# Designs tried in a protein design run: peptides against a protein of PDB entry 1Y74. Part 15

Target 1, 57 residues: chain A of PDB entry 1Y74
Amino acid sequence: LGLERDVSRAVELLERLQRSGELPPQKLQALQRVLQSRFCSAIREVYEQLYDTLDIT

## One batch from the design tools (peptide; made by RFdiffusion4, then SolubleMPNN)

Design b2_p13_1_s4 (from b2_p13_1, 6 letters changed)
Fold by OpenDDE base, seed 4:
Structure b2_p13_1_s4 (fold): chain B 57 residues (1-57), chain A 13 residues (1-13)
Amino acid sequence: as target 1 above (57 residues)
Amino acid sequence: ELEELLREVEEAL
């Protein structure tokens, strides 16, 4: 589903920003950790299950 | 640059 790919892309973009050194890395790393958390994964799984069940086009 | 990243985000939406 699109959401897993979009979260993975957001994490990749945050890693690029951290490597550029243009921004303080701590906030970017904190956001990356949130997106990779078990909480966000569980919310994603619930969303994907609801999407599959409700056939929301 | 931050501008290049924003362009990559805009292309992904």
Scores: peptide ipSAE 0.021, ipTM 0.501, DockQ to the pose 0.063
Fold by OpenDDE base, seed 3:
Structure b2_p13_1_s4 (fold): chain B 57 residues (1-57), chain A 13 residues (1-13)
Amino acid sequence: as target 1 above (57 residues)
Amino acid sequence: ELEELLREVEEAL
């Protein structure tokens, strides 16, 4: 499952957008922190396990 | 630009 890679890419894109200064960085940084949180990682792991088990194509 | 980010997101989907 590409979800870990997609989350990592989303974090990278948010970091680039924060560096551009075009948007208020605080909300972008908050979203980045949520995506990097242990909670988000744990949900991702559960989702990946369920996806593999349930064969949800 | 925000438009460039949206393009990078579109390429990642």
Scores: peptide ipSAE 0.022, ipTM 0.506, DockQ to the pose 0.065
Fold by OpenDDE base, seed 1:
Structure b2_p13_1_s4 (fold): chain B 57 residues (1-57), chain A 13 residues (1-13)
Amino acid sequence: as target 1 above (57 residues)
Amino acid sequence: ELEELLREVEEAL
């Protein structure tokens, strides 16, 4: 499912932005923590299960 | 650069 890959890519991109120092790292780190949270993972799992059940290609 | 990263995001969507 694309969503897990997209979230993982978004986290990687946020890590690169944090390392560049071009942006305030605290907000980027907060967003990264939200994307990696148990809440976000649980919503992702529900979304993935619904899409797998609905066979939406 | 931030612009290169935004381009990588646009290519991933």
Scores: peptide ipSAE 0.022, ipTM 0.514, DockQ to the pose 0.065
Fold by OpenDDE base, seed 5:
Structure b2_p13_1_s4 (fold): chain B 57 residues (1-57), chain A 13 residues (1-13)
Amino acid sequence: as target 1 above (57 residues)
Amino acid sequence: ELEELLREVEEAL
């Protein structure tokens, strides 16, 4: 589904930005941990189930 | 570079 791919891409971009050293890595790593959290994953799964059921274009 | 990363984000939206 689009949202799983978009979250995975956002995590990848945050990892690249952490490796560049242009920004303090701690806030970027905290955001990455939120996106990879069980809470965020559970909300994503509910969203994906609702999207498939409601045919939200 | 940060500017190149921001461009990749803008192209993905």
Scores: peptide ipSAE 0.021, ipTM 0.501, DockQ to the pose 0.064

Design b2_p13_2_s1
Fold by OpenDDE base, seed 5:
Structure b2_p13_2_s1 (fold): chain B 57 residues (1-57), chain A 13 residues (1-13)
Amino acid sequence: as target 1 above (57 residues)
Amino acid sequence: LGEELLELADALE
């Protein structure tokens, strides 16, 4: 869904920013780890399941 | 840098 796509895009952008060296990488990497965590993935899965069941426009 | 930060912010909504 949209959330999965947005998370994937966010991770991609964070990786680019880390490679560019324009910003200190530690906080960017920490955010990336959160977005790729099992906790975040589990929440995303629940969200997407509910989104498919409910019309929450 | 600025453009990528804006795109990141948009992705995070």
Scores: peptide ipSAE 0.168, ipTM 0.737, DockQ to the pose 0.146
Fold by OpenDDE base, seed 3:
Structure b2_p13_2_s1 (fold): chain B 57 residues (1-57), chain A 13 residues (1-13)
Amino acid sequence: as target 1 above (57 residues)
Amino acid sequence: LGEELLELADALE
Protein backbone atom coordinates (compact mmCIF):
# COMPACT_ATOMS: atom_id res chain seq x y z
CA LEU B 1 0.00 0.00 0.00
CA GLY B 2 0.94 3.62 -0.36
CA LEU B 3 1.63 4.22 3.29
CA GLU B 4 3.89 1.22 3.64
CA ARG B 5 5.76 2.18 0.50
CA ASP B 6 6.16 5.77 1.60
CA VAL B 7 7.45 4.78 5.02
CA SER B 8 9.90 2.32 3.51
CA ARG B 9 11.12 4.93 1.07
CA ALA B 10 11.50 7.48 3.83
CA VAL B 11 13.59 5.06 5.88
CA GLU B 12 15.76 4.29 2.88
CA LEU B 13 16.37 7.96 2.26
CA LEU B 14 17.16 8.57 5.90
CA GLU B 15 19.73 5.81 5.84
CA ARG B 16 21.38 7.32 2.79
CA LEU B 17 21.48 10.73 4.38
CA GLN B 18 23.02 9.29 7.51
CA ARG B 19 25.74 7.51 5.54
CA SER B 20 26.52 10.55 3.43
CA GLY B 21 27.64 12.54 6.44
CA GLU B 22 26.34 15.72 4.88
CA LEU B 23 24.02 16.27 7.82
CA PRO B 24 24.27 15.50 11.51
CA PRO B 25 23.02 11.92 11.76
CA GLN B 26 21.41 12.09 15.20
CA LYS B 27 18.10 13.63 14.23
CA LEU B 28 17.89 11.58 11.07
CA GLN B 29 18.43 8.43 13.06
CA ALA B 30 15.83 9.49 15.58
CA LEU B 31 13.29 9.99 12.83
CA GLN B 32 14.16 6.62 11.37
CA ARG B 33 13.63 5.01 14.76
CA VAL B 34 10.22 6.62 15.02
CA LEU B 35 9.19 5.45 11.58
CA GLN B 36 10.29 1.91 12.41
CA SER B 37 8.72 1.92 15.86
CA ARG B 38 5.95 -0.35 16.99
CA PHE B 39 3.78 2.72 17.27
CA CYS B 40 4.10 3.51 13.59
CA SER B 41 3.69 -0.15 12.73
CA ALA B 42 0.43 -0.22 14.64
CA ILE B 43 -0.77 2.88 12.85
CA ARG B 44 0.07 1.32 9.51
CA GLU B 45 -1.79 -1.82 10.47
CA VAL B 46 -4.90 0.14 11.35
CA TYR B 47 -4.59 2.13 8.17
CA GLU B 48 -4.30 -0.98 6.05
CA GLN B 49 -7.24 -2.61 7.78
CA LEU B 50 -9.40 0.42 7.21
CA TYR B 51 -8.22 0.61 3.64
CA ASP B 52 -9.27 -2.96 3.04
CA THR B 53 -12.68 -2.50 4.62
CA LEU B 54 -13.45 0.80 2.96
CA ASP B 55 -11.92 -0.09 -0.40
CA ILE B 56 -10.90 3.43 -1.30
CA THR B 57 -9.01 2.22 -4.34
CA LEU A 1 21.85 16.51 -0.84
CA GLY A 2 19.08 18.74 -2.07
CA GLU A 3 17.55 16.04 -4.21
CA GLU A 4 17.63 13.52 -1.38
CA LEU A 5 15.96 16.00 0.94
CA LEU A 6 13.23 16.73 -1.58
CA GLU A 7 12.55 13.04 -2.02
CA LEU A 8 12.41 12.59 1.72
CA ALA A 9 10.00 15.48 2.08
CA ASP A 10 7.80 13.99 -0.60
CA ALA A 11 7.79 10.61 1.13
CA LEU A 12 6.80 12.21 4.42
CA GLU A 13 4.04 14.33 2.92
Scores: peptide ipSAE 0.166, ipTM 0.736, DockQ to the pose 0.154
Fold by OpenDDE base, seed 1:
Structure b2_p13_2_s1 (fold): chain B 57 residues (1-57), chain A 13 residues (1-13)
Amino acid sequence: as target 1 above (57 residues)
Amino acid sequence: LGEELLELADALE
C-alpha cells in the first residue's frame, strides 16, 4: 500500500540527509530506526489490515 | 535541504 511506499521513501530521504551532513545525523538515524523497527512494521500491518477491512482510503 | 525536508514531511504525512 501507500504506507509502505511512504515509509520506504522516508527512509531513503533520511539516508540522504544523513549523508549530506547538513543536519546532525543522530536524530535522523533514530527516526530511521523507528521507521524500520518491528514496532513500526507491526503498526503498519495493523493499519493495512484495517484499511482493507474498513476501506478508509 | 529544504526540498528534501519537505519531501520527508510529505512522506511522513
Scores: peptide ipSAE 0.170, ipTM 0.738, DockQ to the pose 0.143
Fold by OpenDDE base, seed 4:
Structure b2_p13_2_s1 (fold): chain B 57 residues (1-57), chain A 13 residues (1-13)
Amino acid sequence: as target 1 above (57 residues)
Amino acid sequence: LGEELLELADALE
């Protein structure tokens, strides 16, 4: 829920920063790759499932 | 740049 939205927003911001050219894009792109990795996706999925099951507010 | 960095930090928190 919120985590998915936050990750999506983070990726969007990273893409803007990469396009702006104000910062070296390599590290920003690396961070984007991490956030969009299967590992992070799997962790997010587990988190959201636990959130629904345990009702973590 | 600064505002976008702050938004990014907020999203990653």
Scores: peptide ipSAE 0.165, ipTM 0.735, DockQ to the pose 0.148

Design b2_p13_2_s2
Fold by OpenDDE base, seed 4:
Structure b2_p13_2_s2 (fold): chain B 57 residues (1-57), chain A 13 residues (1-13)
Amino acid sequence: as target 1 above (57 residues)
Amino acid sequence: LGEELLRLAEELE
């Protein structure tokens, strides 16, 4: 779904920002790990189930 | 940095 794609894109953009070296990478990497965590994945799954149930765009 | 952030924000929309 769109949320999965958006999260994946956000992670990609965080990687690009980290590679730029213009910011300390620690907090960016922490945010990346949060977005990739099982917790966020579980929230995403619930959200996707709601989309499937309610057929919202 | 500002220009990079703007590009990333535009790519996220």
Scores: peptide ipSAE 0.035, ipTM 0.563, DockQ to the pose 0.095
Fold by OpenDDE base, seed 2:
Structure b2_p13_2_s2 (fold): chain B 57 residues (1-57), chain A 13 residues (1-13)
Amino acid sequence: as target 1 above (57 residues)
Amino acid sequence: LGEELLRLAEELE
């Protein structure tokens, strides 16, 4: 789904922000880890199942 | 910084 793609894109963008050095990297890295966590993946899976079931546009 | 953040946000959409 779009959510998996969006999460992957968000992680990529966070990495770019970290490399730019414009922001302290620690919090950006922490957020990146959250987005890549098993917890986030589990929530995404539930969301995607609900999306398919409810057929929300 | 703000401009970079805006650019990245637009890329996410």
Scores: peptide ipSAE 0.036, ipTM 0.565, DockQ to the pose 0.096
Fold by OpenDDE base, seed 3:
Structure b2_p13_2_s2 (fold): chain B 57 residues (1-57), chain A 13 residues (1-13)
Amino acid sequence: as target 1 above (57 residues)
Amino acid sequence: LGEELLRLAEELE
């Protein structure tokens, strides 16, 4: 699956984008917070469980 | 900006 890893990597990349200063950081930071939220984690967990159960190709 | 975004997208995948 690697979804958890990908989310973590996405958060890292968003932080780099924020530090670059080339883009307004507000929306990037907001997205980062969403990806780090308990809600997102719960959805991810459910998704991964369903993925295994349903055997999505 | 575009080049940086592309690079980061590639790193994510």
Scores: peptide ipSAE 0.034, ipTM 0.563, DockQ to the pose 0.092
Fold by OpenDDE base, seed 5:
Structure b2_p13_2_s2 (fold): chain B 57 residues (1-57), chain A 13 residues (1-13)
Amino acid sequence: as target 1 above (57 residues)
Amino acid sequence: LGEELLRLAEELE
């Protein structure tokens, strides 16, 4: 499914945004940590399971 | 900054 890929891409983009220095990094780092957390991964897994069950196009 | 954010948003679509 595309969700795992999209989350990974979002993390990558957050890293780029942090390195640019155009924004205070603290909130971006916090968001990155949330996206990389076991909690977020568990939610993603549930979503993907539901997606398969419901056959959402 | 605005242009950077727009590029990032487009890449997420």
Scores: peptide ipSAE 0.035, ipTM 0.561, DockQ to the pose 0.097

Design b2_p13_2_s3
Fold by OpenDDE base, seed 5:
Structure b2_p13_2_s3 (fold): chain B 57 residues (1-57), chain A 13 residues (1-13)
Amino acid sequence: as target 1 above (57 residues)
Amino acid sequence: LAEELLALADQLE
């Protein structure tokens, strides 16, 4: 399970896209804030717990 | 833009 790493990578990609200036930054920044939020972290933790319990591949 | 976005997305595992 690499969900934490994938979320971190998604944030990095959003930061790069914001720095390029080719897209309006506001929506990218909003998505970045969601992915970095305590809410997103809590959902990830629940998902990981369920994954461990259900042994989903 | 599309090429840059795709190149970045290809780095996701």
Scores: peptide ipSAE 0.030, ipTM 0.551, DockQ to the pose 0.088; fails the geometry check
Fold by OpenDDE base, seed 1:
Structure b2_p13_2_s3 (fold): chain B 57 residues (1-57), chain A 13 residues (1-13)
Amino acid sequence: as target 1 above (57 residues)
Amino acid sequence: LAEELLALADQLE
């Protein structure tokens, strides 16, 4: 499980989408901010810890 | 763009 990497990649993809101008950037930027938030990071860490401990898929 | 996005997303775990 590499959620940190996947979140980082999702952010990269959102940045590319924003730069393309094909989509309204504001909602994409808002999603990026959520993914980069301390709250999201904390949830990810808890999930990863639980995954490692309980073998939850 | 959509095809490129999908190709890049395929790299996710």
Scores: peptide ipSAE 0.029, ipTM 0.565, DockQ to the pose 0.081
Fold by OpenDDE base, seed 4:
Structure b2_p13_2_s3 (fold): chain B 57 residues (1-57), chain A 13 residues (1-13)
Amino acid sequence: as target 1 above (57 residues)
Amino acid sequence: LAEELLALADQLE
């Protein structure tokens, strides 16, 4: 499943953008917190379980 | 840096 990897990559990109200083870091950090939240992780887990059960390609 | 970030983002499905 690529979703966990894609979320991890999105977080990595957000961290790089924050370090560049080209953008105000607060909104980027807020988005990072959402992606790393327990809520987002729970939704991802449900998606992965449904993917395994329903064979959604 | 922006070009590197775009290249990395292109790896997302």
Scores: peptide ipSAE 0.028, ipTM 0.562, DockQ to the pose 0.088
Fold by OpenDDE base, seed 2:
Structure b2_p13_2_s3 (fold): chain B 57 residues (1-57), chain A 13 residues (1-13)
Amino acid sequence: as target 1 above (57 residues)
Amino acid sequence: LAEELLALADQLE
């Protein structure tokens, strides 16, 4: 699926955007915190497990 | 800024 990789990449991009200063960092940081949250990680894991099970090819 | 955001988003699979 690559979902874990995509989430990790999204977090990296958010960190770069925060460092650029072109956007208010607080909202970007809040989104980063959501993506790195235990809740988001747990949902991602369930999602990946489900699709790993359904992917029969 | 919007173009840069789109370019970065396009790197997500």
Scores: peptide ipSAE 0.027, ipTM 0.551, DockQ to the pose 0.102

Design b2_p13_3_s1 (from b2_p13_3, 5 letters changed)
Fold by OpenDDE base, seed 3:
Structure b2_p13_3_s1 (fold): chain B 57 residues (1-57), chain A 13 residues (1-13)
Amino acid sequence: as target 1 above (57 residues)
Amino acid sequence: AALEEELRRLALE
């Protein structure tokens, strides 16, 4: 399962984009906050558990 | 734009 890794990578990229100043950072920061939220983490955990249980190929 | 494009590339890897 790469979902946790992918989320972490997404956050990393969002942080870099925010630091670059090439894009308005507000929406990027908002997305980062969502991805790092307890809610998103809980959903991810449930998804990963279900994925393992259902043996999705 | 250059950094954006590079990061976009990295995000798709």
Scores: peptide ipSAE 0.090, ipTM 0.648, DockQ to the pose 0.105
Fold by OpenDDE base, seed 5:
Structure b2_p13_3_s1 (fold): chain B 57 residues (1-57), chain A 13 residues (1-13)
Amino acid sequence: as target 1 above (57 residues)
Amino acid sequence: AALEEELRRLALE
């Protein structure tokens, strides 16, 4: 399953964008907080369990 | 242009 990896990569990219200073950081920080939230993690877990059950491949 | 290049670089990593 790649979803956990993809979320981790997305957070990494958001952190790099924030450090670059080329964009206002507030919305990027907000998105990062959402991706790292307990709620998002719970949804990811449900998705991964369903993925295994449905064998989407 | 600098931002676009940075985003392109990040997407390819």
Scores: peptide ipSAE 0.061, ipTM 0.622, DockQ to the pose 0.095
Fold by OpenDDE base, seed 1:
Structure b2_p13_3_s1 (fold): chain B 57 residues (1-57), chain A 13 residues (1-13)
Amino acid sequence: as target 1 above (57 residues)
Amino acid sequence: AALEEELRRLALE
């Protein structure tokens, strides 16, 4: 499961989009903050643990 | 067009 990697990639893309200035940065920054939040990380960890334990592949 | 190209570039990386 590569959810952590995918979230990290999503954050990277959001940072690049914010730096380009072609879009209003506020919502992009807010989304980045959510993805990097302790809450989101905790939920991700629970999901990954359940996925590994239950082998929902 | 610039945004679309940027998004395409980023998606392919």
Scores: peptide ipSAE 0.062, ipTM 0.626, DockQ to the pose 0.090
Fold by OpenDDE base, seed 2:
Structure b2_p13_3_s1 (fold): chain B 57 residues (1-57), chain A 13 residues (1-13)
Amino acid sequence: as target 1 above (57 residues)
Amino acid sequence: AALEEELRRLALE
């Protein structure tokens, strides 16, 4: 889904920000870890299954 | 301002 792509894009942006050094990397890294966590993955999986089943536009 | 502009640049790429 678009959600998986959006999360992947958000992680990419966070990685760029961490490399730029414009912000302290710790909170950015923490947010990246949340987005890549098994918790968020599980929520996304449920969402995607429901989306496919319900055909929400 | 510089950070805000950098974030916009990154978001639009």
Scores: peptide ipSAE 0.061, ipTM 0.620, DockQ to the pose 0.100

Design b2_p13_3_s2 (from b2_p13_3, 6 letters changed)
Fold by OpenDDE base, seed 1:
Structure b2_p13_3_s2 (fold): chain B 57 residues (1-57), chain A 13 residues (1-13)
Amino acid sequence: as target 1 above (57 residues)
Amino acid sequence: DELEERLRRLAQE
């Protein structure tokens, strides 16, 4: 679903921003850790199941 | 990229 792709894209952008050195990496890394956490994965799984069930466009 | 610009702003706050 769109959420998995959006999270993956956000992580890719965060990794690029960390490598550029233009920004302090700490906040970017913290956000990346949240997005890749088991908590975020569990929330995504519930969201995707509900989205599929409710057929929200 | 709007998402990149939002991430840049959040990183500076």
Scores: peptide ipSAE 0.316, ipTM 0.829, DockQ to the pose 0.854; fails the geometry check
Fold by OpenDDE base, seed 5:
Structure b2_p13_3_s2 (fold): chain B 57 residues (1-57), chain A 13 residues (1-13)
Amino acid sequence: as target 1 above (57 residues)
Amino acid sequence: DELEERLRRLAQE
């Protein structure tokens, strides 16, 4: 399950967009904070555990 | 990159 990788990639893209200055940084930073939040990590962990248990391919 | 374009759209809303 690539969810951790996909979240990490989204964060990397958000960091690049913030550095470019092309967009207002506030919403980008807010989205990055959500993706890096303990809540998002906990939901990801539950999701991954559920998929590991159910073997949903 | 589709993900980058989606992130750009969300940042402009």
Scores: peptide ipSAE 0.318, ipTM 0.829, DockQ to the pose 0.836; fails the geometry check
Fold by OpenDDE base, seed 3:
Structure b2_p13_3_s2 (fold): chain B 57 residues (1-57), chain A 13 residues (1-13)
Amino acid sequence: as target 1 above (57 residues)
Amino acid sequence: DELEERLRRLAQE
């Protein structure tokens, strides 16, 4: 499923933006922490299970 | 990159 890949890509982009120093890091870090949180991982797992079960195209 | 531009906008709010 694309969700793990999309989350990983979003984290990579956030890390690049933090390294550039062009933006205040606090909001970028907060968003990265949310995306890498146990909560988001659990929601992703449920989403992937439901997606596989419901066979949504 | 559209996602990168969206993330930049959100970080400035």
Scores: peptide ipSAE 0.317, ipTM 0.831, DockQ to the pose 0.845; fails the geometry check
Fold by OpenDDE base, seed 2:
Structure b2_p13_3_s2 (fold): chain B 57 residues (1-57), chain A 13 residues (1-13)
Amino acid sequence: as target 1 above (57 residues)
Amino acid sequence: DELEERLRRLAQE
């Protein structure tokens, strides 16, 4: 589903932004930690299962 | 990239 791809893309962008040094890294790192957390993964899994069950594309 | 620009805005808040 698009959600895993979108989360992966967001993490990739956050890593690039951190390497650029254009922005304070702390907020970018905090957001990346949230997106890569076990909590976020569990929520994503629930949503993906619901979408599969409801046949929502 | 629209997502990149949104992330940049959030990082500046």
Scores: peptide ipSAE 0.319, ipTM 0.831, DockQ to the pose 0.842; fails the geometry check

Design b2_p13_3_s3 (from b2_p13_3, 6 letters changed)
Fold by OpenDDE base, seed 2:
Structure b2_p13_3_s3 (fold): chain B 57 residues (1-57), chain A 13 residues (1-13)
Amino acid sequence: as target 1 above (57 residues)
Amino acid sequence: DELEEELRRLALE
């Protein structure tokens, strides 16, 4: 679904930004941890199920 | 990339 792809893309960008050294890594890493958390995954799953049920694209 | 630009903004706040 779109949200899973968007989260995966955001994580990929955060990893690239951390490797570049252009930015302080702490906030980037904190945001990545949130996006990869079990809590964020559970919320994403609920939203994805709702969108599937409601046929919202 | 708009998403990358937003992530950069958030990292500098």
Scores: peptide ipSAE 0.353, ipTM 0.842, DockQ to the pose 0.840; fails the geometry check
Fold by OpenDDE base, seed 1:
Structure b2_p13_3_s3 (fold): chain B 57 residues (1-57), chain A 13 residues (1-13)
Amino acid sequence: as target 1 above (57 residues)
Amino acid sequence: DELEEELRRLALE
């Protein structure tokens, strides 16, 4: 399942972008918080469960 | 990197 890996990669990129100082950090930090939230984790868990049981594309 | 490009776009909107 690629979703956990893709979320982890997105968070890593967001952290790098925040450390570079090239961009306003507020939106990057907000997106990182969403991706690391319990809400996002719960959606991911449901998605992964559905992926195992349904023919989803 | 396409994902990095999209993250940069979202940060500047």
Scores: peptide ipSAE 0.355, ipTM 0.844, DockQ to the pose 0.841; fails the geometry check
Fold by OpenDDE base, seed 4:
Structure b2_p13_3_s3 (fold): chain B 57 residues (1-57), chain A 13 residues (1-13)
Amino acid sequence: as target 1 above (57 residues)
Amino acid sequence: DELEEELRRLALE
């Protein structure tokens, strides 16, 4: 689904930014933790269910 | 890349 791809892309970018060392890593790491949290996973599950039922284009 | 730019912005706030 689009949301899963967008979250995966955001995590990939956050990992690249952390590896570059150009930016303070703390906020990047905190955001990555949020995006990979059970809360965000639960939101994705709801989104997937809605997508399946409503056929959101 | 707009998403990368926003992530950079948020990291510097």
Scores: peptide ipSAE 0.354, ipTM 0.844, DockQ to the pose 0.855; fails the geometry check
Fold by OpenDDE base, seed 5:
Structure b2_p13_3_s3 (fold): chain B 57 residues (1-57), chain A 13 residues (1-13)
Amino acid sequence: as target 1 above (57 residues)
Amino acid sequence: DELEEELRRLALE
């Protein structure tokens, strides 16, 4: 689904930003941890179920 | 890239 791709892309960008050293890494790492958390995975599962049920475009 | 720019903004707040 689009959400999984968007989350994966956001994580990739966060990893690149952390490697560049241009920004303080702490907030970038915290955001990456949130996006890769079990919470976000659970929300994604609910979203996928709702998408399959409601076919919300 | 708009997403990269938003991530930069959030990191500096």
Scores: peptide ipSAE 0.355, ipTM 0.844, DockQ to the pose 0.844; fails the geometry check

Design b2_p13_3_s4 (from b2_p13_3, 6 letters changed)
Fold by OpenDDE base, seed 2:
Structure b2_p13_3_s4 (fold): chain B 57 residues (1-57), chain A 13 residues (1-13)
Amino acid sequence: as target 1 above (57 residues)
Amino acid sequence: DELEARLRELAAE
């Protein structure tokens, strides 16, 4: 779904940024952990259910 | 891109 793709893209970008030494890797990794957490997955599930119910494209 | 720019901004704080 849309939000899942956005999260996946964000994680991909964070991984690229971590491989480059231009930014502090610790904060990038922390943000990646949040995006890949069970908490974020639970929020995404509610979000996607809401949009499915409302039929919002 | 725009998403990358926002991620960079958050990481720099």
Scores: peptide ipSAE 0.351, ipTM 0.835, DockQ to the pose 0.839; fails the geometry check
Fold by OpenDDE base, seed 5:
Structure b2_p13_3_s4 (fold): chain B 57 residues (1-57), chain A 13 residues (1-13)
Amino acid sequence: as target 1 above (57 residues)
Amino acid sequence: DELEARLRELAAE
């Protein structure tokens, strides 16, 4: 849940950065795609199996 | 904050 929240926040920030036009959008889009990919979800699933996602200490 | 700064750095590389 903590990791899920952090990923969601990162995606939100990337979307804002793309809308601002301050930076070349291509790398931002690529990173957003990675964070929203099944790969990222699978990694998160593995992480959740090994660690308590609520432990943010 | 720190995350946004890091994302900007990665985008500029």
Scores: peptide ipSAE 0.349, ipTM 0.834, DockQ to the pose 0.818; fails the geometry check
Fold by OpenDDE base, seed 1:
Structure b2_p13_3_s4 (fold): chain B 57 residues (1-57), chain A 13 residues (1-13)
Amino acid sequence: as target 1 above (57 residues)
Amino acid sequence: DELEARLRELAAE
């Protein structure tokens, strides 16, 4: 699983979108904050551990 | 590109 990498990519895209000014920045920034939150990180860790434990590819 | 498209969609809601 590359969930950490995917989240990092999503954050990078959100940062680019915010800088472009094409879209209202508030929702983009809010989503970025959620993705970078400790809560999201904890959920990601649980998710990754579950897949590691269950050997789900 | 798909991820970016989904992010744009979510931002437009």
Scores: peptide ipSAE 0.347, ipTM 0.833, DockQ to the pose 0.830; fails the geometry check
Fold by OpenDDE base, seed 4:
Structure b2_p13_3_s4 (fold): chain B 57 residues (1-57), chain A 13 residues (1-13)
Amino acid sequence: as target 1 above (57 residues)
Amino acid sequence: DELEARLRELAAE
């Protein structure tokens, strides 16, 4: 779904930013960890179930 | 890219 793709894209961008060295990596890595956490995945699962039920894009 | 810009802003805070 859209949320999964958006999270994946955000993580990809965070990884690129970390590799570039333009910014201190600590906050970028922290945000990436949050986005990839079980907590965020659980929230995403609830969202995806709701969107599947409502059949919205 | 708007998302990248927002991520950069967040990292600078």
Scores: peptide ipSAE 0.346, ipTM 0.835, DockQ to the pose 0.804; fails the geometry check

Design b2_p13_4_s1 (from b2_p13_4, 7 letters changed)
Fold by OpenDDE base, seed 4:
Structure b2_p13_4_s1 (fold): chain B 57 residues (1-57), chain A 13 residues (1-13)
Amino acid sequence: as target 1 above (57 residues)
Amino acid sequence: SELEEEIRRLAAE
């Protein structure tokens, strides 16, 4: 779904930014951890369930 | 990308 793709894209961008060394990695890594956390996955699951139920485009 | 630019802005705060 769109949210899953958006999260994956955000993580990809965060990883590239960390590798570039242009920015301090701490905040980027923290955000990546949040996006890849079980909490975020649970929220995504709820979103996807609602998406399926409500047929939101 | 727009998202990348937003991440850069947030990381600078």
Scores: peptide ipSAE 0.157, ipTM 0.728, DockQ to the pose 0.623
Fold by OpenDDE base, seed 5:
Structure b2_p13_4_s1 (fold): chain B 57 residues (1-57), chain A 13 residues (1-13)
Amino acid sequence: as target 1 above (57 residues)
Amino acid sequence: SELEEEIRRLAAE
């Protein structure tokens, strides 16, 4: 599964964007919080379980 | 990257 890796990459990019100061940081920080939230982790867990069950190609 | 550009677009909304 690439989902965990994709989320990690997205967080990495958000952190870099926040440090650069090119954009207002508030919305970037909010998105990062969502991606690192327990909610996102729970969704990822459900997705992985469904993937295993349904054997999605 | 495409992902970075998409993040920029979303942050501008």
Scores: peptide ipSAE 0.161, ipTM 0.732, DockQ to the pose 0.605
Fold by OpenDDE base, seed 3:
Structure b2_p13_4_s1 (fold): chain B 57 residues (1-57), chain A 13 residues (1-13)
Amino acid sequence: as target 1 above (57 residues)
Amino acid sequence: SELEEEIRRLAAE
């Protein structure tokens, strides 16, 4: 649906920002961990299933 | 990108 792809893109950006060193890494890492967490994955899965079923625009 | 800028804003809090 794009949500998985969007999350992946966000993680990619966070990784790049961390590699640049221009920002303190702690909050970036924390956000990345949230986005890659099982919790986030579970929420995404539910969302995607609902989206597919209900065709929410 | 807009997303990158938003991430920067969040990281600055």
Scores: peptide ipSAE 0.163, ipTM 0.733, DockQ to the pose 0.614; fails the geometry check
Fold by OpenDDE base, seed 2:
Structure b2_p13_4_s1 (fold): chain B 57 residues (1-57), chain A 13 residues (1-13)
Amino acid sequence: as target 1 above (57 residues)
Amino acid sequence: SELEEEIRRLAAE
């Protein structure tokens, strides 16, 4: 779904920003860890299940 | 992108 793609895109951007060095890497890495965490995956799974059930466009 | 700019804003806080 769109949320999975958005999370993947956000992680990609965070990795690029870390490599560029234009921003402090600590917070970028922290954000990436949150987005790739088991907690985030669990929330996304619930969201996707609700999306399919409620059929919200 | 808009998402990149939002990430940049959050990282700057």
Scores: peptide ipSAE 0.168, ipTM 0.736, DockQ to the pose 0.619; fails the geometry check

